# Designs tried in a protein design run: peptides against a protein of PDB entry 7BDX. Part 246

Target 1, 212 residues: chain A of PDB entry 7BDX
Amino acid sequence: EMGAAACTLLWGVSSSEEVVKAILGGDKALKFFSITGQTMESFVKSLDGDVQELDSDESQFVFALAGIVTNVAAIACGREFLVNSSRVLLDTILQLLGDLKPGQCTKLKVLMLMSLYNVSINLKGLKYISESPGFIPLLWWLLSDPDAEVCLHVLRLVQSVVLEPEVFSKSASEFRSSLPLQRILAMSKSRNPRLQTAAQELLEDLRTLEHN

## One batch from the design tools (peptide; made by RFdiffusion4, then SolubleMPNN)

Design b2_p24_2_s2 (from b2_p24_2, 11 letters changed)
Fold by OpenDDE base, seed 3:
Structure b2_p24_2_s2 (fold): chain B 212 residues (1-212), chain C 212 residues (1-212), chain A 24 residues (1-24)
Amino acid sequence: as target 1 above (212 residues)
Amino acid sequence: as target 1 above (212 residues)
Amino acid sequence: DASLRQLEENEEIKEEVKKLGEEL
């Protein structure tokens, strides 16, 4: 309980840029983000056995950790820190997104995807995550999720790849050959307006790339 | 490990007034401070059995919690919150300071005494803690500590009582009859300059009260 | 500018992360 409560407060206050700078300016940041990855990994590995109640203190703790990572990645210095000093955490987030089944831990997936999207705002971050082994298959695995919010954040991450020619050119062949176009087209007709818009914009960006 | 790391970061960032306001402005503050008291109490109760290594994750966690309380109490709105909404935590801190032996958990005692001193900056806070059962005996119990820093923070808290006539008048008889004058006089000759100064100032304040 | 859109989306993400934190 207490760990989850403390981590939840840290998550809330980490929405401030000044708090993110304070977290990163301390000598404990490296250790914190290292243990964060391990803790998230332990949680996801434990899901195969006990139906961890999603409302458990452990779930809340891991959600708060993912929220902190997301808020850190929302700040320019936080993105630079994650890409330079916490690459193992980014690798862990990518791995955990692959380990989770469709419909499993939806809220955690959303936060992890938001963190990766925020990291992708920096070209250096986008290069790092997009060059990760199995990144393109991972995007399509995640886009098969029944949850509209998971799919939305996947589409946003895909859009970050598509909008950067330096990044897209490296994976363009694999991307084009494996693109779940029918799935994206179905999302462009979603009743969820955010998902609908994101899918439409991505389809427009893809059409622009086919004509160039 | 992870809980202690998160709580340690929260402690560090709680040095900011804006972070304290953010902690208090959230709906989770009440629960957090309630569980804080329980966690600190559990830790102190566990000391009678296992020599909890003072460097344990549990010790670090409890130190961080006490640090957060201290930082919250350093801010005017934080003092008002603690006195209005978290009185049980203040009662717990007073109880734990009584339960700890001289020389036991010195660092925790310092943080708890700093928190109570910060609360005592508000007349309402000072009234609340000074009206607590056994408060005067507790001050003398703590002043028997071999640690100069514990004694310093006790002297500062005693000074807050002595400088407030409304508060001092209620306990003046008990205070005068039980005052460890020889101990305070010994502290006024300490080689520790902070302890020496605090003891000298308190002795001057006490002399002023005898002449009025 | 893609950078401006990313910044606006980033503020939306901060609000969404905050909302997710309030729902926990």
Scores: peptide ipSAE 0.024, ipTM 0.791, DockQ to the pose 0.273
Fold by OpenDDE base, seed 5:
Structure b2_p24_2_s2 (fold): chain B 212 residues (1-212), chain C 212 residues (1-212), chain A 24 residues (1-24)
Amino acid sequence: as target 1 above (212 residues)
Amino acid sequence: as target 1 above (212 residues)
Amino acid sequence: DASLRQLEENEEIKEEVKKLGEEL
């Protein structure tokens, strides 16, 4: 209970850029982000068997951790910190997104995908995550999720790869050979307007790249 | 580990007035401060028998909680919040300061005394804590501590009572009858310059009140 | 243009993360 409450308050205040700078300017930032990945990994591993209720203190704690990472990644100095000093955390988030089944821990997946998207705003971050082993298969695995918010944030992350020629060129062959085009086309007809728009924009970007 | 790290970061950033306002402006502040007292109480009760090492994750967690309360009490809106909405926490801090033996949990005592001193800057806060049952005996119990920092913060809290005529008048008879004058006189000869000065100032304030 | 959109998207993301934190 108390740990979840403290972490939730830290998450809330980390929405401020000045708070993120204060967190990162302290000597405790490295230790905090080093054990964050381990805590998230322990939670995901504990889901094997018992349906932990989403409303548990442990769930709230891990959601707050993912929220803090997301808010840190929203700031330029936070992206630089994560990519330079906390690569293990990024690797852990990518691994956990692969370990979770479709429909499992939807809210946590959304927060983790938002953190990776925020990291992808920086060219160094985008290079790092896109060059990760199994990244393209992971995107398609996540795009198989029944949840519209998971799929939306996957499409946004795919767009960040497609819109960067230096990054896309490295993965273009694998990307084109494995692209779940029928799934993306189905999403472009979604009743969720945000998912529909993101799928349409990605299809336009892909068509533009096929003509160049 | 992770809870202590999160709470320690929250403590660090709570040194900012804007962060304190953000914490208090959220709907989670009441719950956080409600369970803070319970967590501190559980820790102090766990000290009965095993010398918990001061460097334990649990100790760091409770120190961070006491630090957060201190930083909140340093701000005008934080004092108003504690005195109006979290009186149980103030009662708990007073109780825990009474339950701890001289020389026990010195660092925690200092943080708790700093929080009460910060609350005492507000006349409502000073009235509330000084009207608490056993407050005067508690001050003298704490002033028996062998630690100079504990004694310093007790003397500062005694000064805040003595300097407020409306508050001092209510306790003046009990205060004068139980005053550990020899202990304060011994502190005015301390090798610790900060303790020496605080004891000298309090003795001057007391002499001024005896002549009026 | 791209930098401004990224900033607007970052503000939108901060608001979404804040909303998710208020729903928990």
Scores: peptide ipSAE 0.022, ipTM 0.787, DockQ to the pose 0.191
Fold by OpenDDE base, seed 2:
Structure b2_p24_2_s2 (fold): chain B 212 residues (1-212), chain C 212 residues (1-212), chain A 24 residues (1-24)
Amino acid sequence: as target 1 above (212 residues)
Amino acid sequence: as target 1 above (212 residues)
Amino acid sequence: DASLRQLEENEEIKEEVKKLGEEL
């Protein structure tokens, strides 16, 4: 209970750039983000297959941790910190996104995907994430999720890869050979306007790359 | 571990007035400070008589909570919040200061005393604390502590009572009848300059009140 | 002025609380 409450408050205040700088300016930041990864991993490993996000203190705690990571990654110095000093946390997030089944822990997946997207704003972060083993299969695994918000954030992350020629060129063959085009086309017809737009934009970006 | 780390970061960032405002501006503040009191109480109740501050995650967690309360009380809106909306936490702090033996959990006592001192800057807070049952006996109990820093913060809190005529007049008889004058005189001869000064100032304030 | 002393004491308290948090 108390840990979840404290972490939730820390998450809330971490929306400020100055708070992110204060978190990172301390000697405790590295340890904090290391333990964050371990805590998130322990939580996901404790989930049995059919267990969704439990409305529990533990779930709220892990959710707040993912929120903090997301807010840190929203700031330039936070992205730099994560990409330079906390790569193990990024690896953990990628792992956990793979370990979670479609429809499992949806809100947590959304926050983790948002954090990875924020990291992808940094070219070094985008390179690091996209060069991770199994990254492309992971994207398609996540895109099979029934949740529209998960799929939206996957599409945004895919778009970040596609829009960076230096990154996309390295994986273009694998990407094109495995692309779930029918799934993306179905999303472009979604009643969810955000999902529809993201899918349509990605399809336009992909078409632009086929003609060049 | 993770809870203590998160709470420690929250404590660090709570030194900012804007962060205090952000903490208090949320709908979660009341619940957070309620659980804070419960957590601090549970910790103190778990202490066996001879146990000092353990270098433990639990101790660090409670220490960080007391730090957050202190930082909140350092800000005008934070004092107002505590005195208006979180009086049970103030009651808990007073209780815990009574339950802790001299020399036990010294750093925690210091933070709790600092929080009460900060609350005492508000006349409504000073009234509330000083009107608490057993407050004067509690001050003398705490002033028997072997720790100079505990005694310093007790003297500062005593001075806050003495310097406010509206508050002091209500308890002046009890205060004068129970005043550990010899102890305060001994502190005015301390080699600790902060303790020496605080004791000397309080003795001067008391002399001023005897002549009026 | 009592107000200035209270402000200075509040800054000193914030700094002390910060130092205590850094030592832990």
Scores: peptide ipSAE 0.006, ipTM 0.763, DockQ to the pose 0.161
Fold by OpenDDE base, seed 4:
Structure b2_p24_2_s2 (fold): chain B 212 residues (1-212), chain C 212 residues (1-212), chain A 24 residues (1-24)
Amino acid sequence: as target 1 above (212 residues)
Amino acid sequence: as target 1 above (212 residues)
Amino acid sequence: DASLRQLEENEEIKEEVKKLGEEL
């Protein structure tokens, strides 16, 4: 209970850039984000055995941690910190996104995907994430999720790759050969306006790359 | 570990007035401070049996909680919140200060005393604290602590009572009859300059009240 | 330099993260 409450408050206040700077300016940031990754990993590993109540204090705690990472990654200095000093956390998030089944821990997936998207705004972050083993298969695995918000944030992350020629060129062959085009086309017809827009924009960006 | 790390970060960022406002502007503040009191009480109660390692993650967690309360009480809206909406937490802090032996949990005592001192800046807070059962005996009990920082913050809290005529007049007879004058006089000769100054100022304030 | 679009998306993301935090 108390840990989840404290983390939830820290998540809420981490929406401020000044709070992110204060977190990162302290001597405790590195340890905090290291333990964050371990805690998230332990939580996801616990899901294979016990029916962890998704509404548990533990779930709320991990959601708050993922929210903090997302808010840190939303700030330029936070992205720089994560990409330079917390790469293990990024690796953990990528791993956990692969370990979670479609429809499993949807809120956590959304937060983790949002954090990766925020990191992808930094070219160094985008390079790091995109060069991770199995990154392209992971994107398509995640795009198989029935949740529209999961799929939205996957499409945004895919767009970050597609819009960066230096990143896209390295994986263009694999990307084009494995692209779930029919899935993306189906999303472009979604009744969810955000998902529809993200899928349309990605399809436009992909068409632009085919003509170049 | 993770809970203590999160609470420690929340403590650090709560030094900002804007963060205190953000904490209190949320729907989670009441629950957080309620659980804070319970957590601190559970920790202090656990000290009677097991030699709790003072350097434990649990101790660090409780210190961070006490630090958050102190930082909240440092801000006008935070004092107003505590005095209006978290009186049970103030009662808990007063109780825990009574339950702790001289020299026991010195850092926690200091943080709790700092929080009470910060609350005492609000006249409504000072009234609430000073009207608590056994408040005057508690001040003298706490002033028996061998730690100079504990004694310093006790003297500051005593000064808050002495400087408020409406509060002091209600307890002036008990206060004068039980005043550990020799202890305060000894502190006015301390080599600790902060303790020396606080004891001197209090003795001057007391002399001013005897001549009026 | 984050494009204006990336900055706008960052503000939208902060709001979404905040909203998710309010729903939890």
Scores: peptide ipSAE 0.034, ipTM 0.779, DockQ to the pose 0.208; fails the geometry check

Design b2_p24_2_s3 (from b2_p24_2, 10 letters changed)
Fold by OpenDDE base, seed 5:
Structure b2_p24_2_s3 (fold): chain B 212 residues (1-212), chain C 212 residues (1-212), chain A 24 residues (1-24)
Amino acid sequence: as target 1 above (212 residues)
Amino acid sequence: as target 1 above (212 residues)
Amino acid sequence: DASLRQQEELEEIKEEVRRLGEEL
């Protein structure tokens, strides 16, 4: 209860760039983000047994943590901090996204994917994430989700890879060989306008890469 | 662990007036401060049995909560919020200060006394606190503490009462009859310069009130 | 470090994260 309430307030105030800078300027940031990864991992490991109700204090706490990570990654110094000093947290987020089943923990997946997208704006972050073992298979696993927001943020992350020649060149062979083109084409016809647009743009970017 | 880390970060960023305004502008502030009182009360009730080490995660969590309350009370809108919407928290702080023995939980006492002092800057807050049952005996109980910082903040709270004629007039008879003058005189000779100054100033204020 | 498209998407994410935080 109290931890969730405190973390929820911290999430709300972390929407400010100055608050993120204050968090990162303190000596406590490293510990906080280390424990964040462990806490999120413990929560996901507990889900496969008991239907922890989505409205539990623990769920709210983990959502707030993921929201804070996303807000930190929204600014340049936050991305640099995460990529340089909290790589284990990024590894944890990638692992958790792999461990969660399609349709499971949708809101948490969205927040984690938003955080990874924000990190991907940093070239070092994009390199780090994309060079993670099983990254490309993970993208396709996540793209199988029935949730449009999950799929949207996966498409944005794929787009970040495709638009960065230095990153894409390293994985281009695996990427081209495993690309779920039919799934992306189906998304380009989605009734969700954001998903539709993201899928169309990615298809255009992919066509441009085939012609170059 | 994670709750204490989150609350400690929230404490750090709450030193900003804009962060306090953001906390209070949200729909979550009432719940947060309600649970804060309950959490602090539970902690103090647990102390009379097990020597919960001062360095425990629980201790740090409660200290951070008290720090947040102090930072909220440091600004005008925060004082107004506490006095209007979180009176139970003020009652809890007063009760906890009474339940703690001399020399027990010094850091927590200091933070709680700082919060009450900050609230006392608001005339409504000063009225509310000073009209609380047993307030004057509580001040003298706290002034018996061996810790100089505890005593300093008690003296400041006494000074807030003495300097406000509307408040002092209501309690003047009880105040004058129970005043631990010898204790205050001893503090005016303290080697701690802050305690010495506060005791000297209070003695001057008291003398001024006897001549008027 | 962000392109124009990335800046737009960052602002969308900020707003969505804010909205999600208000719903809790």
Scores: peptide ipSAE 0.470, ipTM 0.874, DockQ to the pose 0.261
Fold by OpenDDE base, seed 1:
Structure b2_p24_2_s3 (fold): chain B 212 residues (1-212), chain C 212 residues (1-212), chain A 24 residues (1-24)
Amino acid sequence: as target 1 above (212 residues)
Amino acid sequence: as target 1 above (212 residues)
Amino acid sequence: DASLRQQEELEEIKEEVRRLGEEL
């Protein structure tokens, strides 16, 4: 209870850039993000396969942690901090996204994907996450999720790779050979307008790359 | 561990007035301060009489909570919030200060006394805490502490009462009859210059009130 | 530096994260 309440307030105030700078300027930031990764991993490992998002103090706590990481990654100095000093946390987020089943912990997956997208705005961050073992298979695994918000944030992360020639060139062969084109085409016909638009834009980006 | 880390970061960022306003502007503030009081009370009740401040995650957590309350009380809107909407927390802090033995949890007592002093800057706050049952006996109990910082913050709280005629007039009879004058005179000769000065100033304030 | 699209998506994410935090 109390830990979740404190973490939730810290999440709320971390929406401010000045608060993120204050968190990162302290000597406690490294320890906090190290324990954050461990706490998120412990939570996901405690989930039995059939457990939907229990509205528990523990789930709320981990959700708030993912919100804090997303808010830190939303600003340039926060992205630089995560990529330089908290790579283990990024590895943990990638692993946890692979460990979660389709439809499991949807809101947590969305926040983790938002944090990775925010990190991908930093070229060092995009290189780091895209060079992680199993990154492309992980994108396709996550794109099998029935949730439109999960799929939306996967498409945004795919766009970040496709729009960066230096990153895309390293994975282009695997990307082209494994691309779930039929799934992306189905998303371009979604009733969710955000998902529909993101899938259409990605299909246009991919067509542009095939003609070059 | 993780709760203490989150609470410690929240304490650090709450040194900013804008962060305190963000905490208080949220719908979660009332719940947070309610649970804060309960958590502090649970911790103090778990202390066996001979347990010195164990450098535990629990003690660090409660210490951070007391730091947050102090930072909230440091600004005008925070004082108004505590006095209007978190009176139970103020009652809890007063009770916990009475439950702690001399030399027990010295740093926690100092933070709690700092929070009460900050609240006492608000006339409504000073009225509320000074009209609390056993307030004057509590001041003298706390002034028996061997720690100079505890005694310093007690003297500051006594000065806040003495310097407010509307508050002092209501308690003047009890105050004059129970005043530990010999203890205050001993503090005016302390080797701690802050304690020495505060005791001298209080003795001058008291002499001024006797001549009126 | 973020592209214009990345800036728009970043602001959208900030607002969505804020809303998700208020719902808890």
Scores: peptide ipSAE 0.469, ipTM 0.874, DockQ to the pose 0.245
Fold by OpenDDE base, seed 3:
Structure b2_p24_2_s3 (fold): chain B 212 residues (1-212), chain C 212 residues (1-212), chain A 24 residues (1-24)
Amino acid sequence: as target 1 above (212 residues)
Amino acid sequence: as target 1 above (212 residues)
Amino acid sequence: DASLRQQEELEEIKEEVRRLGEEL
């Protein structure tokens, strides 16, 4: 209970850039983000065991951690910190996104995907994430999710890859051969306007790359 | 571990007035401060039982909570919030200060006393604290502590009472009859310059009140 | 540096994260 409450408050205040700078300016940031990854991993691993009633507090705690990571990644210095000093956390997020089944822990997936997207704005971050083993298969696995918000943030992350020639060139062959084009086309007809727009934009970006 | 890390970060960022305002502006503040008191109480109660090795993380967590309360009380709106909406927490702090033995949990006592002192800057807060049952005996109990920092913050809290005529008048008889004058005089000769100054100032304030 | 689009998406994410945090 108390841990979840404290972490939730920390999440709320981390929406401020100045708070993120204060978190990162301290000597405790490295340890915090290290333990964050471990805690998130322990939580996701606990889901595969006996249906321990996901203690609502444990879930809230992990959601708050994912929210904090997202807010840290929202600012340039936060992205640079995560990419330089917390790569294991990025690896953990990628792993956990692979371990979660379609429809499982949707809100957590959304927050983790948002954090990865925010990190992907940094070229070093985008390179690191995209060079992770199984990254492209992971994108397509996540794009199979029934949730529109999960799919939206996957499409945004895919777009970050597609719009960066240096990154896209490394994976272009695998990307083109495995692209779930019919799935993206279906999303471009979604009733969800955000998903529809993101899918349309990605399809336009992909067409532009095929003509070059 | 993770709870202590999160709470420690929240403590660090709560040094900002804007962060305190953000904490208080949310709907979660009431619950947080309620659970804070309960958590601190549970910790102090655990000290009287079997010498459970004070999990260094539990101690750190409670220290961080006390630090947050102190930082919240450092600003006017935080004091007003604590006095209006978290009186039970103030009662808990007063109780815990009574339950702790001289030399026991010194750092926690210092933080709790700092929080009470900060609250005492608000006249409503000072009234509430000073009207608490056993407040004057508690001050003298705490002033018996061998730690100079504990004694310093007790003297500051005593000074807040003495300098407020409306508050002092209610307890003046008990205060004068029970005042550990020899103890305060000994502190005015302390090698600790902060303790020495605080004791000298309090003795001057007391002399001024005897002549009026 | 974030493109204009990325800046817009960052602000959208920021607002969504805030909303998600208020719902918990």
Scores: peptide ipSAE 0.472, ipTM 0.875, DockQ to the pose 0.275
Fold by OpenDDE base, seed 4:
Structure b2_p24_2_s3 (fold): chain B 212 residues (1-212), chain C 212 residues (1-212), chain A 24 residues (1-24)
Amino acid sequence: as target 1 above (212 residues)
Amino acid sequence: as target 1 above (212 residues)
Amino acid sequence: DASLRQQEELEEIKEEVRRLGEEL
């Protein structure tokens, strides 16, 4: 309980850029993010495919950790830190996104995807995560999720790849051959306006790439 | 481990007034400080008089909690919050200071005393803690500690009482009858300049009270 | 530097993360 409460407060205050800078300016950041990855991994491994009680202190703790990572990745220095000093955490997040089933830990999955999206704004971060083994299959796996927020943040991450020629060119063949175009087209007709917009924008970006 | 790491980061960022305001402005503060007291109490009770490994994750966690409380008490709104909404935590800190032996958990004792000193800047806080049963005996018990930092913060807390006529008048008889004057005089000759100064200032304040 | 779109999405994420944090 106390750990979850403390971590939840840390999450709340990490919404401030100044707090993120303070976290990263300390000598404890590296250790914290290392243990964060391990903790998140341990939690997901403990699920054994069962729906854990989402309301457990452990789930709340991991949720808060994912929130902190997302807030860190929201700022330029945080992205730079994660990409340079916390690559193992990024690897862990990618792994966990692959290990979680559709509908499993949806909120956690959303936060992890948000964190990856935020990291993807950093070109080094985008390069790093996109060069992860199985990254493209992972995107399509995640797009199969019934949750609109999961799909939204996957589409945004896909867009980060598509909009960066240096990244997209490396995987363009695999990307085009495996693209779930029908799924994206279906999302462009979603009643969820955010999902609809993201899908439409991605479709426009993809069309632009076909004409060049 | 992760809980201690998260709490340690929360402690670090709580050095900011803005972070303290953010902690207190949330709906989670009450629960956090309630559990904080329980956690600190549980830790001290687990010592059973033995020197626990000061380097344990648990000790680090409790140490960070005491640091957070101290940082909260460092600002006006934090003191107001603690005095109005976290009295049980203050009672816990007072209890723990009584339960800890000389030389036991010295760092924790110092932080707890720092928190009480910070709270004592609030007149309501000073009233509350000074009206705690056994408060005066507790001060003298704590002044018996061989640690100069423990003694320093006890002297500061004693000074907070002495400098507040509304508080001092209620306990002046007990205070004067039990005052470890020889101990304070010895501290005024300490090689520790901070302890020496605090003892000297208190002796001056006490002399002023004898002449009025 | 983040594109204008990325900046808008960052702000949206910030708000959503904040909201998610308040729900716990």
Scores: peptide ipSAE 0.472, ipTM 0.875, DockQ to the pose 0.261

